# Peptides against a protein of PDB entry 7RZF: the designs that were tried, part 227

Target 1, 358 residues: chain A of PDB entry 7RZF
Amino acid sequence: PFQEEHLKQLYKIVPIKDIRNLYVTFPIPDLQKYYKSNPGHYLGHLIGHEGPGSLLSELKSKGWVNTLVGGQKEGARGFMFFIINVDLTEEGLLHVEDIILHMFQYIQKLRAEGPQEWVFQECKDLNAVAFRFKDKERPRGYTSKIAGILHYYPLEEVLTAEYLLEEFRPDLIEMVLDKLRPENVRVAIVSKSFEGKTDRTEEWYGTQYKQEAIPDEVIKKWQNADLNGKFKLPTKNEFIPTNFEILPLEKEATPYPALIKDTAMSKLWFKQDDKFFLPKACLNFEFFSPFAYVDPLHCNMAYLYLELLKDSLNEYAYAAELAGLSYDLQNTIYGMYLSVKGYNDKQPILLKKIIEKM
Target 2, 358 residues: chain A of PDB entry 7RZF as posed
Amino acid sequence: PFQEEHLKQLYKIVPIKDIRNLYVTFPIPDLQKYYKSNPGHYLGHLIGHEGPGSLLSELKSKGWVNTLVGGQKEGARGFMFFIINVDLTEEGLLHVEDIILHMFQYIQKLRAEGPQEWVFQELKDLNAVAFRFKDKERPRGYTSKIAGILHYYPLEEVLTAEYLLEEFRPDLIEMVLDKLRPENVRVAIVSKSFEGKTDRTEEWYGTQYKQEAIPDEVIKKWQNADLNGKFKLPTKNEFIPTNFEILPLEKEATPYPALIKDTAMSKLWFKQDDKFFLPKANLNFEFFSPFAYVDPLHSNMAYLYLELLKDSLNEYAYAAELAGLSYDLQNTIYGMYLSVKGYNDKQPILLKKIIEKM

## One batch from the design tools (peptide; made by RFdiffusion4, then SolubleMPNN)

Design b2_p22_6_s3 (from b2_p22_6, 14 letters changed)
Fold by OpenDDE base, seed 4:
Structure b2_p22_6_s3 (fold): chain B 358 residues (1-358), chain A 22 residues (1-22)
Amino acid sequence: as target 1 above (358 residues)
Amino acid sequence: LSEELRKLQLETFKNSGKVTLP
């Protein structure tokens, strides 16, 4: 376990690759025994959320961060880490202190709101879906993975333990959240900009780095992180599937799409799944407009329209993705293309949201 | 994304960029 001298440290690391990353790491207790409640997953889901009012949304809006990942990581025996990892822009590299301040503001928001059972339930449902419809793994890789995790889980639970949440434990969520404090932080910045500015070399891989104590004034700034009104808990994910019914294959099912509707304004082709037998669908829409590419002005207007439409749908993109739904919008020389793919149960909801924004 | 969610979703794409933090 890290002793006090290992806390409140900043590491400036020179990468081999041209990458800019920030790692904000917190030592936490070993949570392995709490796998049925997985409080680290709950916090990782929220801290790593990408929807409106999320940490990432704010950091992206400032142009400082491209991607964010939050969650628990295995440590040595008797302890773990909670890590917030972000991909930094060039500008973000100059604002690391402020980025971390925003992290603590978001954490403070989580403290203020307290543990939410509905969020846990969404995590549970998402994991159940992921488990149920997990793609076939390569047997050799799967066996090796299972053999590795047998050290951590009972044999009877080893196949499900990584996926199935069973117990809402707000006390454990609060316990982990209490460890996410500035006094318990280790910061690593990975950038080539530190080349020639390091004084240490890591023993195992020869990684060049510099270690510095984080100034007490900076720690104090982070400790005094207030509530930022831009941070909000996510809204309920409306796209999480609950109905997984598979309709029986029709006797007259064709191997190719059949025309099932033909009108002056629309044609509809349908093909039933005869191969995968999954509760999934692919909806593809082609819109034809004689005005789409008549002249450069109309072409540019059509392009601008779709860009604005895409931007207006960004609020749903992450929630849809988490729920195993996706959409695509493209300009075509004849008009517009829309696709909606994934679990069929909530596709009508996503499609409705798209249509409402159009 | 949650690291765990990412692991669940990305089990197929092991991006090899393990930066070993000291």
Scores: peptide ipSAE 0.019, ipTM 0.572, DockQ to the pose 0.114
Fold by OpenDDE base, seed 1:
Structure b2_p22_6_s3 (fold): chain B 358 residues (1-358), chain A 22 residues (1-22)
Amino acid sequence: as target 1 above (358 residues)
Amino acid sequence: LSEELRKLQLETFKNSGKVTLP
């Protein structure tokens, strides 16, 4: 385990590739035995959330971060890590201390709200969906994965253990959250801007880096992270499917889309799935407007309209994505294209949200 | 995203059947 001397350290790392990354790492206990509750997944779901009031939303609003990932990672024997990783903008590279402050503000918000059983239930439901409809893995990769996890799970659970949550353990969530403190932090900044400013070389790969102690004043600043009113828990994900009924194949099912509605204002084509047999659908809409491409002004206005529409839908995009729904909006020379894909159960909800914003 | 969620998402989206409309 890392001793105190290994904590509160800053690593400035020179990458080979032109990348800017921040890794905020916390040593945590080995949570493998708690796989049924998976408190690290709960925290990773919230810290890595991309919806309104999330950590990422705030950091993006400031132009400091492009992407954020939060979660547990295996360490050496007897401990794990919780890692918050962000892709930094050029501006974000200058604001690393403030980015980390916001991380601790969000963590403090999670402490203040306490563990939420409904969030656990959403994680459970999402994992159950993912397990049930898991894509076929390559046999070799799958076998190797299963062989690896057989060391950690009972044989009867080995196929499900990574996905199925069974126990809400608020005590374990709080225990892990208590490890996410400034006094327990290891920070790594990856940037080419540190070239020529390093004094150490990593033994295995020759990576150049500098190690520095994080100043006590900075640690104290992070320890005193207040509640930031911009941070909120996510709302309930309305897009999580609950109905997985597969309709029987119609006797007269055509191998091609059939025209099932033909009117002056609309044509509807339908093809039943005859291959995958999944509770999924693809809804494709082509909207035609004589004005969409009549001149450069109208073309630009149509483009701007769709950009604004996409922006207005951002609040739903992440929740839909988590639930296995996606949408796409594109300008065409004839008007607009809309696609909604994924589990069919909640597609009408997403489609309604899109239409309401149009 | 959670690291676990990222893994789960990558597995879920591969089976979106592209239907070519006439």
Scores: peptide ipSAE 0.016, ipTM 0.479, DockQ to the pose 0.054
Fold by OpenDDE base, seed 2:
Order: sequence, then structure tokens, then C-alpha cells
Structure b2_p22_6_s3 (fold): chain B 358 residues (1-358), chain A 22 residues (1-22)
Amino acid sequence: as target 1 above (358 residues)
Amino acid sequence: LSEELRKLQLETFKNSGKVTLP
């Protein structure tokens, strides 16, 4: 367990690869026994969220961060870590203190809103989907994994324990949030820019680093993180599938797409899945416009239109992805192409949202 | 992404068969 002397420390680390990363780490209690509620997963879902009002969205808008990951990580016996990891831009490397301030502002927002049962339910549902449709693991790898986790879970639960949430425990969420404070922080900045500025070498890998205490004024700044009005809880994910029914093959099912609608304005082809038997579909749309490629002006307008459309749909992209849905939009010489793929249950919802933005 | 979600996503994307319509 980290003692007080190990807290409020900044590590400047020289990587071998040209990478810029920030690790904001909090020691937390061992949460393994709480796997049925998994408060660390709840917090990781929110802190790592990529939708509007998320931490990542704000940090991207400032040009400081490319990617963000939040979650619990196993430590040594008797403790874990909660880690927020970001990929830094060159500009972000200059604003690490402000990035961490934003992290604490988001955490403060989570404290202010309190634990949300609906968020837990979404995590539960997403995990259930992931469990149900997980890829077949290689038997050897899977057996080894199971053997490893048998130390942590009852035999009867070992197959499901990592995925299936059962208990909403707001008290445990609050307990973990209470550990995510500036006084408990360990910061690591990874950048080649620290080359020649280090004074220590790590024993095992020879990694060069500098350790310094975070100034009390900086800790106080983070402790006084106010509510940032740009941070909001995510909206409910409407794309999470609930119906996984697989329709029986039609007797007249063709091995190729059949024309099922033919009008002056539209043609529709359909092929039933006869191979995978998954509750998934692929919707492909070609839109034709005589104006799409008539001249350079119209071509550029069509391009701009699609870029604006993509931008307007970005609010749904992450939620759709989490729910196992994806879409693609492309310009063509004849107009545009739209593809919607994934679980079929909520595809109509995503499609409707796309059409409403067109 | 959450670290746990990232792990889960890596497992689910492998079976998305790209049906390329000819």
C-alpha cells in the first residue's frame, strides 16, 4: 500500500518510443470482492465516456488530448488503482496541470450528480450483450484465464463474474469517488521531451525518470476544482439492443440479394443471413443526385455537406459504437453512400437519427 | 473508453463479418 510519502508525486518519464502520455493514478481499496456491483466499472464508463459533455470531448475541443481511458487496474495484494490515461498532443503536454484540473472538475460533477441507477443499468446491459456475443476464445487461452480467475470467483460464477453486473451499490461508487482526490494522486507524464532532464533510472527496465513532489499550490488548485458547466452526464444510450431474436430462414431464401421493391425513386434488395445466424444486419444505401458531380462547385458542396452531416452525427457515434452499431458515410460520383451495421434491433433508431440530420 | 469496455470491445469486433455486396 502506498504511504502518504508516495502520494502527490509527479513522475517525468522518458519513453523509448515517441509517445506522449499522461497517467493520473489513484490508489483505491481492493474492489475484487465487489465484482457484482463493480463500482470501478461504473466510474470508468463515465470518466472514459466520449460523448457530448464528457471529459474527453472537452479535452479534445482544446486540442490537448487525442484519446482517454479510465478505469480500475489491479495492483498488488490488498489495493487497486483507478487510472485515467490520456494520449497528449504536443500542446497538451504544455497544459498537464489544466488537463488534470478538468479531470477533477469532471469527478466533482460526478459527486454532485450522485450515483445514477440508469447508468448502472446501461453498464449491466452492455456487459450482458458483450458476454452473450463474445468471440470464441482459444481453448488454451480461455482455460488459462479461467484457471487464473478461479482464485477470485466462486466456481459457479467464474464464467460470468467478469461481465454480469447484479447489484447497484451507490455507496461503493461514492466510496471510490472519495478516493479520487488530489491528495491521493500520482501523476506520470511520459514524453521524450524529458530526455536529459532526468535524475533517476528505474532498476528493472532502465527507464529514465525524474520524481518530484507536486506543489501544494497545484494540489490546492485541483482541490478547489469547481463545477464546469461543459461537463454533463451522458444521455441514455438508445442503441443498446434488447431483442436478439433470429428469424427463421425463409423457404425461398436466395443465396443472393433479391429485389423486393422496385419504384421510380427506389430499388430495394434483401438477403437473409444464411451463414452467421446472428441478430445483426447490414443496411447499405446509395443515394443518387444529378448534381453531386456536375461541376467542381457542386462536388465541393457535396463534400462539405457530408462533412457537416458527419459532424452533426458525431454525438451518436460513440453511443452507437458502445451498443455494437456503426455507420459510414461516403461521397460518390453519383451522390452519397450510407452504411449502417451491427445489431439489428436498434438500427431503425440510428437510421432515423441519420435521416433527420440529412 | 473505460479500460474494461476497451477489453470487451476488442473481443466483440472480431466477429463482425464484412459482407461486401458485390
Scores: peptide ipSAE 0.018, ipTM 0.516, DockQ to the pose 0.059
Fold by OpenDDE base, seed 5:
Structure b2_p22_6_s3 (fold): chain B 358 residues (1-358), chain A 22 residues (1-22)
Amino acid sequence: as target 1 above (358 residues)
Amino acid sequence: LSEELRKLQLETFKNSGKVTLP
């Protein structure tokens, strides 16, 4: 375990690749025994969330960060790490202190709201879906994975332990959240801008780095992180499937899409799945407009319209993705193309949201 | 994303086939 002398440290690291990354790391207790509640997953879900009011949404709005990942990572025996990793913009590299302040503001928001059972339930449901519809792994890889995890889980649970949440433990969530403090932080900044400014070399890979203590005044600024009104818990994910019924194959099922509706304004083709037998569907819509490609002005207007539409749908994109739904919008020479794919149960909800924004 | 959620998503990803409409 890291001693006090190893905390509140800043590492400036020179990468081989032209990348800009920030790693904010917190030593935490070993959570392996709490796999049924998985408090680290709960916190990783929220801190790593990409919806409105999320940490990433705010940091993107500032132009400082492109991507964010949050979660627990295994350490040495008897302890773990919680890591928040972000991809930095050039501007973000100049605002690392402020980025970390926003991280602590979000963490403070989580403390103020307290553990939410409904969020745990969503994590549970998402994991259950992921487990149930997991792709078949190659037997050799799967066996090796199982052999590795047998050290941690009972044999009867080894197949499910990584996915199935069973117990809401707000006390454990709070316990982990209490470790996510400035006094317990280790920061690493990865950038080529540190080339020629390092004084140490890592023994194994020859990575050049500099280690510095984080100034006490900076730690105090982070300790005094207030509530930022821009941060909000996510709304309930309405796209999580609950019905997984597979309809029986129709006797007249065709190997190709059949025309099932033909009107002056629309044609509809349908093909039932006869191969995969999953509760999934692909909805494809082609919209035709005589105005879509009539002149450069109309083409540009149609393009702008779709860009605005996509932007207006961003609030649902992440929640849909988490729930195994996706959509695509494209301009065509004849008009517009829309696709909706994934679990069929909540596709009507997503489709309705898209239509309401059109 | 959470690191764990990212792993879970990768494990459930199936490429949906493109359907060409006649």
Scores: peptide ipSAE 0.022, ipTM 0.546, DockQ to the pose 0.050; fails the geometry check

Design b2_p22_6_s4 (from b2_p22_6, 12 letters changed)
Fold by OpenDDE base, seed 3:
Structure b2_p22_6_s4 (fold): chain B 358 residues (1-358), chain A 22 residues (1-22)
Amino acid sequence: as target 1 above (358 residues)
Amino acid sequence: SSEELRELQLETFKNSGKVTLP
């Protein structure tokens, strides 16, 4: 475990690649024994959330961050880390202190709201879906992985332990949140801007870095992180599938799409899955407009319309993606193309939202 | 991404013993 002398440290690191990254790391207890509740996953789900009121949404709105990842990571010898990693913009590199302040404001929001059983249930359901419908892994890699995790899980649970949540443990969530404090922080900034400003070389890879103590005044600023009213817990994910029924193959099922509806304004083709037998569907819509490509003005208007539509749907994009739903919107020379893919159960909900925004 | 950072290796800081991912 890191001692106090290893905490409140800033590492300025020179990358080989032209990347800008911020790593905010917290030493946490070994949570391996708590795999049935996985409090680190719960916190990673919230801190790494990309929806409205999320940490990422706010940091993106400021132009400081492109991407964010939050979660637990394995440590050494009986401890773990909780890490918040962000891809920094050039502007974000100048605002690292403020970015970290926002992280602590979000963490403070999580403390204020307390552990939410419904969030745990969503994580449980998402993981159960991921387990049930996971792709086949390469046998060699899978065997090696299983052999490695046999040290951590009962033999009977080794296949499920990484996925299946069983126990809501608010006490453990609070325990981890109590470790996500400025006094327990380690910060790494990765940027080529530190070239020629480093004084140390990493032993194993020759990475140039500088280590500095984070000033006490900065730590105090982070400790005094207030509730930022822009941060909110996510809403319930309405796209999580609950029905996985596979309908029997119709007797008249064709190997190609059959026309099932023909009207003056629409044609509908349908093909049942005769190969995969998954509770998934692909919905493809082509919209035709005689105005879409008539002249450069209309083309640009059609493009702008699509961009505005995509922007208006962004609030659902992440929640849909988490639930194994996706959509795609494209301009065509004839109008617009819409695709909705994934678990069929909640596709009507997503499609309705898309249509309501159109 | 809200995924577990299982493989978040600092490309620059592999498992250096003391420099655990800071």
Scores: peptide ipSAE 0.023, ipTM 0.465, DockQ to the pose 0.072; fails the geometry check
Fold by OpenDDE base, seed 1:
Structure b2_p22_6_s4 (fold): chain B 358 residues (1-358), chain A 22 residues (1-22)
Amino acid sequence: as target 1 above (358 residues)
Amino acid sequence: SSEELRELQLETFKNSGKVTLP
């Protein structure tokens, strides 16, 4: 277990590759026995959220961070870590203290709101979908994984234990959240900018690093993290599929797309799935405009329009992605291409939102 | 994203079967 001397430490690490990363690590209790409630997943879902009012949204808006991942990781026997990892911009490397302040402000927001059963239910539903429609893994990799986790789960649950949430445990969420405090923090900054400024070498990989105590004033600044009004809990994810009905194959199903509608303004082709038998669809739309590529000005306007449209849809992109929906928008020489893919149940909702923004 | 969500997302993207329209 990390003693007090191992906490409130800053590590400046020189990478081999030109990467800039920040790792904010908290020692947490071993949560393995709580796999049915998985409080670390709940917190990782919220801290790692990418929607409006999220930690990442704020850090991106400042130009400090590109990506953020939050979650639990296994440690040595009897303890785990909760890690918030961000990819830093060059500017973000200069604002690490403020980035971490925002992390603690978001954590403080989670404390103020308390555990939300609806968020747990969304995690449960998402994981159930992921389990039910899990892709076929390579048998060798899968068997090795299962063999490894047989030590942690009952035999009857070993296939489901990593996915299926069963119990909402607000007490455990609060317990983990209580460990996410500045007094328990270990910070690692990975950047080539520390080259020639290190005094230690890691024994296993020869990684050069410097270890420093985080100043008490900085710890106190993080301890006094206020509620930042920019941070909000995510809205309910409307894209989570609930209907998984697979329609029977039509007797006259063709191996190729059939033209089912032909009008002056539209053609529609349909192909029923005869191979995968999944509750998924691919909707592809090609919009034709004689103006899209008539001259360089119109081409650039069409490009700009599509970039603005994509930007306006960013608020839905993450929630859709979490729910196993994706969309793509592309300029074509004839106009615009739209693709919507994933679980068919909520595709109409996503498609409607896209069309409303067009 | 959470680490678990990221892994799940990466798996879902790999299996977006390219329906090669003939």
Scores: peptide ipSAE 0.022, ipTM 0.395, DockQ to the pose 0.060; fails the geometry check
Fold by OpenDDE base, seed 2:
Structure b2_p22_6_s4 (fold): chain B 358 residues (1-358), chain A 22 residues (1-22)
Amino acid sequence: as target 1 above (358 residues)
Amino acid sequence: SSEELRELQLETFKNSGKVTLP
């Protein structure tokens, strides 16, 4: 267990690869016994969220961070870690204190809002979908994984324990949130910019690093993290599939797309899945405009239109992706192309939102 | 962030010279 001397530490680490990373780590109790509620997953889902009002959205808007991951990680016996990891830009490397301040502002927002049962339910539903439609793993790898986790879970639950949430435990969420405090933080900054500025070498890998105590004034700044009005909880994910019914193959199903609608303004082709039998569909739309490629000006306007459209859809992109939906938008010489893929149940909702922005 | 991205980042961290933070 980390003692007080191990907390409030900053590590400046020289990587072998040219990478810039920030790791903000908190020691937490062993949560293994609470796998049915998985409070660390709940917090990781929110802290690692990429939608509007998220931590990542704000840090990206400032040009400081490219990617963010939040979640629990196994530690040594009897404790775990909660880790927030970000990929830093060159500018972000100069603003690490401010990045961490924003992390604590977001955590403070989570404390202020309290545990949300609807968020837990979304995590539960997403994990259930992931479990149900998990890709086939290589038997050897899968067996080895299962053998490893048999030490942690009852035999009857070993296949489901990593996925299926059963219990909403707001008390455990609050307990973990109480550990995500500046006084409990361990910070690691990974950058080649620390080359020649280190005073220690790690024994096992020869990694050069410097260890410093985080100044008390910096800890106090983080402790006094106010509510930032830019941070908001995610909206409900309306794209989570609930219907997984697979329609029977039609007797007259063609091996190629059949023209099912032909009008002056539209043609529709349809092919039923005869191979995979998954509750998934691919919708492909080609839009034709005589103006799309008539001259360089119109071509640039069509490009700008599509970029604006993509930007306007960013609010849905992450939520759709979490729910196993994706879309693609491309300019063509004839106009534009739209693709919508994934679970068929909520594709109409995503498609409607795309069309409404268009 | 998908669990896969987390695993990839953790593997990248494993391969980049895991400073086992003591």
Scores: peptide ipSAE 0.016, ipTM 0.477, DockQ to the pose 0.085
Fold by OpenDDE base, seed 5:
Structure b2_p22_6_s4 (fold): chain B 358 residues (1-358), chain A 22 residues (1-22)
Amino acid sequence: as target 1 above (358 residues)
Amino acid sequence: SSEELRELQLETFKNSGKVTLP
């Protein structure tokens, strides 16, 4: 484990590629033995959440961050790291201290709310779905991966250990949250803007960097992170599938889509899955409007409408994606195209949300 | 997600050169 002298350090690193990244790293205890509860995954799910009231949503709204990832990483034997990694904008590079302040404000929000069993249950359900419907991997790669993780998990659990959550452990969540403090932080900023401003070279890769202590004033500022009213826990993910029933293949199943409804206003084609046998569906809607492409004004209005619609649906996009649902909206010469794909169980919910915004 | 962290770390490591964060 890092000693106190290794904490509260800032590393300015020169990349080879033109990238801007911030790594906020916390030494944490080894959580490997707690894989059945996986408190690091719980915290990574919340800190890395992209929905309304999330850390990323706020940092994006300020134009400082493009992407955010949170989670545990293996260290040496006997300890791990919790890392929050963000892709910085050019403006965000100027606001690193404030970005980290917002991270601590969000962490403070998590402390104030305490561990939520429903969030754990969602993580459990999502991971169970991911395990159950995992795509086939190349045998060689899969075998090598399994061989590697046999060092960490019992043989009987080696296939499930990375996915299946079994135990809600609020005590372990709180324990990890207690390590996510400014006094326990290591910060790395990766940017070409540090070229010619470094004094050290990394031994293995020749990476140029500068190490400096974070000023006590800055640490104190982060320690005094208040609750930011913009941060909220995510809402329950209504898109998580619960029904995985696969209907029997119809006796008259056609190899091509069959017209099952024909009206003056709509035609509906249906094809049952005869190949994959997954609890998934693809819903494709083509909307026709005589006004969609009548002139440049109407064309531009139709475009603006879809952009506004997409923006209004952003609140559901991440939750749907986590649950294995996706949607796509496109302008066509004849009107609009809508696609909804993924697990069929909650597609009606997503479709309803889309229609309500239209 | 922890997988995205691994992928982003792998991409960041692939892209930045393996900056082993000390």
Scores: peptide ipSAE 0.018, ipTM 0.485, DockQ to the pose 0.095

